Peptides against a protein of PDB entry 3S8F. Designs and how they scored, part 330

Target 1, 157 residues: chain A of PDB entry 3S8F
Amino acid sequence: VLTLFVAVPSLMTAFTVAASLEFAGRLRGGRGLFGWIRALPWDNPAFVAPVLGLLGFIPGGAGGIVNASFTLDYVVHNTAWVPGHFHLQVASLVTLTAMGSLYWLLPNLTGKPISDAQRRLGLAVVWLWFLGMMIMAVGLHWAGLLNVPRRAYIAQV
Target 2, 166 residues: chain B of PDB entry 3S8F
Amino acid sequence: DEHKAHKAILAYEKGWLAFSLAMLFVFIALIAYTLATHTAGVIPAGKLERVDPTTVRQEGPWADPAQAVVQTGPNQYTVYVLAFAFGYQPNPIEVPQGAEIVFKITSPDVIHGFHVEGTNINVEVLPGEVSTVRYTFKRPGEYRIICNQYCGLGHQNMFGTIVVKE

## One batch from the design tools (peptide; made by RFdiffusion4, then SolubleMPNN)

Design b2_p30_2_s1
Fold by OpenDDE base, seed 4:
Structure b2_p30_2_s1 (fold): chain B 157 residues (1-157), chain C 166 residues (1-166), chain A 30 residues (1-30)
Amino acid sequence: as target 1 above (157 residues)
Amino acid sequence: as target 2 above (166 residues)
Amino acid sequence: TELSQMTVEEMLERGRALVEELARQLLESP
């Protein structure tokens, strides 16, 4: 139970990033409680990708609290739940952040902006990736709750 | 301009930190709720017990599979199980229906898993440590034991069986 | 048991339904 204290710095970090996003959105003309979200540059895959990663990280973080709990970990340990958590934390946040970084880095390294077609394709890629990861992660968590074992090719359920 | 930006960021950070604290309490409440409603069947972790993995096959309660099932009381048994590369002993494990079974599981070689399908028994087995789980089989039949921790080239074929007799 | 007894077609259908429902929710969200 004391391990749940790890959630404190994690939440602080997550919501500090959110604060930065709010600041950016308001600088771009967004007003009100949620208007700043719409003002963010959703047409830029370099922005959208890591933000989608952060969105995937939210349920992953909640799962992290579960996995860190001594009592609850006993229920989910070495089930499909754990790979589900990994796909949210690594395959979503880390991977999408890397993808977004490339969309920013390559134009800067080459000195050439991406074409509009490349931008649109990039948006499609990151959104589809996010959707696929969410479906996979939900499926793995669901299977884990059904006691499907990790690292086994067969299951009773 | 930079100073103004820093002040603005600080204000937003304070707001989001307050929100984060609120969410922390929500998560704690949700965890408490989950524990209260969904953990009634969780097998409590046993005390740390150690064993020498280099001698566990030669001497002690794990040495003879024929003596692995020990009756400790009326309708109470202790089963000494070895998880090894690549299987379990004894195999099958035969226990009576309705009896309280205490599994004492250890490994002579590497880390293995001990996942019994149809039950909430799911533990890692570490060489040098004894995993203890208590379970009562209410239904007769065969229960498959699955190794859910990678243990080598034969990991995928490492299965055991618990036979619950009427 | 529920997952192991499902056919591939059933899994695909459930997946499709899930995607469609998610899309609907996203499009109708304010």
Scores: peptide ipSAE 0.007, ipTM 0.710, DockQ to the pose 0.029; fails the geometry check
Fold by OpenDDE base, seed 5:
Structure b2_p30_2_s1 (fold): chain B 157 residues (1-157), chain C 166 residues (1-166), chain A 30 residues (1-30)
Amino acid sequence: as target 1 above (157 residues)
Amino acid sequence: as target 2 above (166 residues)
Amino acid sequence: TELSQMTVEEMLERGRALVEELARQLLESP
């Protein structure tokens, strides 16, 4: 019930953020249907981190709707599907947003800009985190669909 | 100017709202696809039934494991199962192949899981509530029951067995 | 069944390969 109450506002927020990103990309010289994406500051880990978090949140949000469905929840409830879902929500979106915030906050608090090496390292960290999270999430969702139980060390798959 | 920028932002928002509506249909389609491909059929649940968890071990159909399997028809059985810390009773549960089995599952203590491997049987068992699951085992053999809800220190070792006889 | 047939070593190897490819792409990116 709570998921259904949150689903619509969350979708509205997600698409509003997307609209803001498109606007920003176009302001940066991006043109066409997808050119604005390329124009976004992908060289800044403070930008990349939360964006990747949002990308991970999309399938997680869809999973939330599945989990909230009476008929579909019967299939996925208390399986590895559930950990897959909330890892996308917490360990992807929340964590990457926090990481992105730190990449902005720390330079501003110290008054010292990050070096190019630190910037590149930050990008690597964020992308690797995202990759690992996606691998884990896909694996957990897949396992869940194969009826791997949650909170059990044994699975018949 | 600020007005032009605001108007531009609104235009993009409108575009994404349109996209949002399209995505809504995609999500509905995804749900439909999931239902079509991964639902081997919803196991019919019975009506809400309650029981006193404090007396369920002493009196009633769950009290004697030896009488837990009740034949209700020529090819129909009701099995009264207790999920407790940390196991199941009866254990093993013996049922005939091809018979319609109605599991009546409850708990005398805390919440447990009842997940039968090789089947789509997967329910939570609440003290004071009877979970009803209907299933027909088409293949003979042993099916492991797994607790997939935390129930204490012995949770990870809480297993049962259903033996389907030819 | 497919997951259970994959060894930890195979999983690690696939993961390593993916990480290395990603790293290569990132390092080559201007």
Scores: peptide ipSAE 0.000, ipTM 0.678, DockQ to the pose 0.041; fails the geometry check
Fold by OpenDDE base, seed 2:
Structure b2_p30_2_s1 (fold): chain B 157 residues (1-157), chain C 166 residues (1-166), chain A 30 residues (1-30)
Amino acid sequence: as target 1 above (157 residues)
Amino acid sequence: as target 2 above (166 residues)
Amino acid sequence: TELSQMTVEEMLERGRALVEELARQLLESP
């Protein structure tokens, strides 16, 4: 019951945001099942960053259900799984959303757009951040399933 | 226009809901498969049991490490373990191979972890509560106990040993 | 049932049940 209490609103929020993105993409000329994705403004780090955060939140959300499960938690609790989950939820979604917010906020506050060089650098930063975070998160989840302990510098595996 | 847009968004929401649920199932299925085919930290839950952490060192079954291993039946033992800053007692814990071991673990000070390498034993140990874990060691040898809950400056060096005898 | 005693089929069934319950709740939401 508690698991669903958390998971249901989260999923509702997720698919609502995704629906809005699809609608926006189609308004921008995207067609077909996936064409709307390409139509989104992938050249803007203010857009790319939070979207990548949302993508990372998908497996993180699934992990949240696992962590909230009384039975499944016996397997993953205090293992490397938990840090893996946190890095998806906080270091990916929250952090990338913050990055994206800055890329939007600063130009608006100053009244001046970012330079093209800054834009390209920003894109590189958020993509590299996402990639590194996904690699780390996958590794941590995998290690956790192998019963690698959390908060210990040594492990059998 | 707003009404039409709303209806369109609702249609997209239904699609994304289905996708989300499908992915959720895939993730759960993959985890379930992994857990079934690999050794993982699965520990039976015990009934709630309380103890006074302020007196656990002075009286009761945890007070004397020499009496911590109690034979409760044929090939059955109960081991009363204290996790403290910074170690475990008794240390080493000596148990026979193939015996059913019930670990009753508590703490006199702060929260600790009790993670036994090479096993699925992995529990938090809270002052005032008794963690109960049932396990049978099939292989003889030494099993290291690791603290996986930060408990202070000596946390990284907090180790114990279970010796399983043939 | 403890996870250590669960079969693959039982684990999958529990997962399916969870998803179905979640779906039900979502679909019943206004």
Scores: peptide ipSAE 0.000, ipTM 0.650, DockQ to the pose 0.018
Fold by OpenDDE base, seed 3:
Structure b2_p30_2_s1 (fold): chain B 157 residues (1-157), chain C 166 residues (1-166), chain A 30 residues (1-30)
Amino acid sequence: as target 1 above (157 residues)
Amino acid sequence: as target 2 above (166 residues)
Amino acid sequence: TELSQMTVEEMLERGRALVEELARQLLESP
C-alpha cells in the first residue's frame, strides 16, 4: 500500500500540467469542458510534441504502478510488456519533449524563426512518430499480456 | 491582473488535484480487485534463500542432475534447476501431471531467466540466490523453458524442456 | 471483452469510435 503512494507525486505533477494546459487554453479563448483543448496551439510542433509525449506517458505511468506492484509485476515482468512500458516513457515522452524543445530552442539560438515548411514538416514528424510509438506500444503490451517473453526471438503465441 | 490570474490557476490546480486523488483511488481499487480475484497458477516464494554460486555445481542438491527431482510427498516434488550459460539442468525436467512442483532455481555464473511457455512461470535467476516457484501442471506434454534475461552470446539459444508425464 | 479475446479490428474500431466522439465534442464546444 505504501509503495502505491509513490504514485501520488507523479499524479499530482501530471494533473498540474493538465491544469496549466487548461488555463492556457482558456486564456486563448477556449470555453466549456473541452473547448480549451481546441484552443491550444496545435499548429506549433514545439507544443504538439511534448503534449503527445504526455498522452503517451499517461498509460505508461499507469503501467508504472503495475510494474511497481509485487503481485502484478510478476505477471508482466520480462515479457513484451516491459519494452512497451519504457517505449512510452522514453521513446514517447522524453523523445517527443526533446523534439519539441528543439523546435523552440533552435529558432531562439539562431535568431531566425522556422519557416512555414519547416513547421509543417515538424508537425508531420511529431504526429507520425507518436502514431508509430502508439502502435508499437499497444502491440508490445498486448503481446506481454499474452506472455510473450522479452529478449527472445520466439514465442508460443 | 496577476493576482486574479494566480487565483484562477490555483482553482484549476485544486480541481485537477481532486481529480488526481479520485483517479488514484480508482487505480488502487483496480489493483485491489485484481488481487482479490487473482488465481495464480504459480506462487513465488516470499523468503530469500541464499546459495554459494561457486560451489553449487560441486555439492548440494543442484550438483547431480540425476537427483534433481526429489519426491517430497505423495503428490509433491521439488526440482532443483540450474540455469547456466547456456542451458538448463536437468534437461529435460520430468514431472508427473497433477503433482505440486516446487522449483528451486539458481545460477552458477550470471543472471538468467526462467520462463516456461504455456504457464505463468517467469522468474529471474540470480547467482547466489535461490528462486522458488510452485506450480501444478494440469496438462501433459512438453513445456519449453526460455531465458528471457540477457546472459551472453548464447542467450538466444538457451532453452530447456519440462516434460509432464501422465 | 478481455484483451486476449479481442481482434485487432475490434480494437481499432473502439479506438476510432473514441477519437470520433472526442473530435465531436471538441468541434461542438464553444
Scores: peptide ipSAE 0.000, ipTM 0.713, DockQ to the pose 0.025

Design b2_p30_2_s2
Fold by OpenDDE base, seed 3:
Structure b2_p30_2_s2 (fold): chain B 157 residues (1-157), chain C 166 residues (1-166), chain A 30 residues (1-30)
Amino acid sequence: as target 1 above (157 residues)
Amino acid sequence: as target 2 above (166 residues)
Amino acid sequence: TALSQMTVEEMLAAGAALVAALAAELLAAP
């Protein structure tokens, strides 16, 4: 019960970030229920990276509730599910946010904008990273539900 | 300008907060549904039991692997298992098919895992605590025990076997 | 009551009550 109450401020915070994105998108001319999403600067890896991180963090956060649930934890604990959760939380949000931050910070540190080639490369990197992380995370969660243990090199499945 | 922006931000925040609350309800409902429909086969755990890890090898029910399997009733057994660096005792654990087995698992040294392949038995074993797992093996054969908690240099080689006899 | 001992109906009721309470607070806040 306490865990569910703790989830409230976390969800509020997460969706407040989404509110900021909607506001930004609408300021950029986006209209309608989803038009604001398209209006966001998807051509900037400094933006795309952390947003993709957030997208990965959403199912990871849901998994966090599962992992924190006493009864549900028995099903997933010390299985491949847990590494799957980690890769959504750390290897997706944290890593992609760091990558995105770098794409913003580096031009500021050097005093020079990134080239178009660098920008395109950056976009490729973050999208490929996200894709790879999602594939791996889904696989790990699936394996976890099949009771594949973590920290073991062998499993019956 | 700033005032308008502030009001707009607040409006969006309120909308997303409402959405957040709605999603919270959905998540609670999903958890409730899962708990209600997927509780079959849950291994009952006993109350928290403590043991002295420094003496568990010398005295008590874990001290003699030859006496680890204790019949407690008709078709009921208690198995006192030690998980240690780096193995399990007794090994193999021999139990009858169809019998209700209560595993009492503890560790004399560090935290280990007790994951039995082919079953839903999966518990951490903490020194000073007794993990209680109840299970009935329906199929005869060999079941591998895997340590799924890093416990040292030999962790990857820490295996045990449960032999279920007809 | 422990979560594992709650019925689905009790869980849903608790969740609904929480949502209602929080919604009321949100609506009351400027």
Scores: peptide ipSAE 0.000, ipTM 0.702, DockQ to the pose 0.015
Fold by OpenDDE base, seed 2:
Structure b2_p30_2_s2 (fold): chain B 157 residues (1-157), chain C 166 residues (1-166), chain A 30 residues (1-30)
Amino acid sequence: as target 1 above (157 residues)
Amino acid sequence: as target 2 above (166 residues)
Amino acid sequence: TALSQMTVEEMLAAGAALVAALAAELLAAP
């Protein structure tokens, strides 16, 4: 219910973050409509993780609007759709943001930079995590739309 | 210097906010489309109805499974269903094909699910509340009822059957 | 009207109104 009222400020916040990213990318030499994206520090897991989280949050947020609609909830409630939504919101955005924060926080707390090997491993972790979450989320949402129930070992399809 | 930076940020914010608005319209359109294409079948048939879960097994329309299917009119029935740990009553639920069925479902114990496979009937069943769903079975056969809300150790085996007779 | 008690049409109308309000704010922003 309240999600629909939260949707507008949430979108504003999300796209304000995107605006900040565009500004940062352009400061880093990115040009054109999309060149600023490539200019962002994709070699830093502390950056990549929360950005991937934000990307996962987009369909998750859309799903949140669906779930908050009492009419549409009749379609998706207690189906595999719901855990699909959760995994986008919690296991993608929240988790990846936490992971990204860790990659920033620990070096700052210890005063020691991460090694190149640690950096590369971090990138692999967050990308693989994101990929796995997207595959699972797409599958769960699809199953949910086909009325596959959650919390059941059987399905009508 | 800071002023120039703020001005530049503001320009990007305006663009992204415009995009945000466009996306909001897309979401509204998708919601409308979903509603237009998925509103058929099950219709909530009533307002919130309250019952006492502590007495629902002893008195009232849910007390006797043999009296659970009530003909309310020509080709119209009300079925009083209990979802309990761990099953449904009556079981099976027998209804005629093509009849308008109003399911009134409640629970004497904990929250359960009432999900009828092959249909869009899918509601939570709360103790103290009556879930009311209207549906017409166009095809004869057996429809399985499954519980999609964890309700205890026997949750995974909590099944019922609706038998639609020609 | 509480959102939980709104019809689908009312919800859509409310959403449209929110979008319109946001658009107006953007247009009014310097």
Scores: peptide ipSAE 0.000, ipTM 0.661, DockQ to the pose 0.017
Fold by OpenDDE base, seed 4:
Structure b2_p30_2_s2 (fold): chain B 157 residues (1-157), chain C 166 residues (1-166), chain A 30 residues (1-30)
Amino acid sequence: as target 1 above (157 residues)
Amino acid sequence: as target 2 above (166 residues)
Amino acid sequence: TALSQMTVEEMLAAGAALVAALAAELLAAP
């Protein structure tokens, strides 16, 4: 019950961040219903990383409701579904946010801007990380629905 | 300037909150749909039953593995299972095909898992609590029990077997 | 074993007490 209530502030935070992104995109010249998205600084890994983390967090949050529901949790509990959820929440949002923070923090601490090559490498890293995490998460959730057990080296499937 | 920015952000927040409400209803509808169409696999929560894990091996229905399978009625059995470090008792568990089996599972030591392959039986086993699962095996054969909750150094080797006889 | 013997109500009470103690400590000394 308490876990389900935690969904409320989480959703509030998510939509507040989304609102901030729309505002920022429109300030950068974005127009229309979706044009503000393209106007966001997708060339900056410090921006891209946490945003990709947020995108991974959306299905993870939806899965959190499932995991917290008694009847639905019976289906997915201690299956590969649960690690799939963790990889969306911890290994995507938290990790990508940390990566994004480093792309801002290190240049600021050293007083030296990142080179264009470093910027491009950073973009490649965060996109590849996101892609890999999405593949892994989808696979784990799918395996979980097939009743593949968690914390076991063998499976019935 | 700060006020103007704040007002603008609030306007967008209102829009996104409206979207969130719409999505909330969608999610509720999806959950309702799932529950309506997938009811066969849901085992209702039973009454919380407690047991003393320090004496469960010495006395009571879990103490003797030879007496673990109890016929409670026509084609109805109760099986008292211990999950312990690192195995299951009795092992194998022998039950007849087509009978209604009530598993009463507890632990004398730490938390374990009780996952029966080929079935939807998947419960955590907590010391001091009795997990109750009802199942009818339609097909004869061997069903492997897997511990899917980390329980120590021997966790990976903790298996059991249910033998369903014709 | 002690934790396993606790009721849900006892666990909730213990948790509430812990939260209250933490809150009091934070208010007294940041």
Scores: peptide ipSAE 0.000, ipTM 0.695, DockQ to the pose 0.025
Fold by OpenDDE base, seed 5:
Structure b2_p30_2_s2 (fold): chain B 157 residues (1-157), chain C 166 residues (1-166), chain A 30 residues (1-30)
Amino acid sequence: as target 1 above (157 residues)
Amino acid sequence: as target 2 above (166 residues)
Amino acid sequence: TALSQMTVEEMLAAGAALVAALAAELLAAP
């Protein structure tokens, strides 16, 4: 009940952010149904990181509803599926948002812009983090569906 | 112009909010569909049954591992299982192939897991409560019981075995 | 040094150095 309750405002918030992104992309010259996405500032790690976090949060959020289901939870409960969900929510969204926040906050606090090299390194870091997190999450969810237990070092598969 | 931007943002927000609400209903519908068509992993919930965890080892159906397997019908058994720090009793649990087995699982100490490999049996075991799971083993052999709920320093070594006899 | 090869002391030293560097950067802000 609690999870389903929080799911509604979370979805509303997520899509409100998406609306803001679409608006920003269109202001930056993006056209068409998806052209606004390309127009977003993908060269800024402070932007890319939280957006990637949000993208990871989408399957995580769907998984949250699954985990909260009385019937579907019988399949996934206490399996590797659960830590897979956690890593999408915490280690993807929260962590990438924190990373992105640092790329914004520190330059603003110090008044010193990051160098181009630092910017490129930042982009590499957040993309690699996202990629690694997605691989881990997919693996954990898949393992969970194969009935690999969590909190155990042994499994039948 | 801030006012123009505000109006534009609101227009997009309305569309995306409508989309979000639609997606919410889609997700609910998909869950409902899944539940209606895919029940292989579902274990029916039983009635809430309570037991005193402080005396469960000394008296009652869990007290004697040698009497834990009770035949309740021609092809039906009830197995009274204790999950404790750090193991299961009886161990091994011996049951016939093809018989309906009703596991009655409880704990004398802390919360444990009862995950039987090769089956859909996967429940948490709470002290003071009895977990009831029904299963019919179609294949003879050994099935490992794994504790998948952290229960202390010996958690990682907490295993049991179900032996299904032909 | 990779994290898997670092001692606890090295990890703590690296953390302390990072904090010190951040502090210095903040104090040197315009």
Scores: peptide ipSAE 0.000, ipTM 0.680, DockQ to the pose 0.096

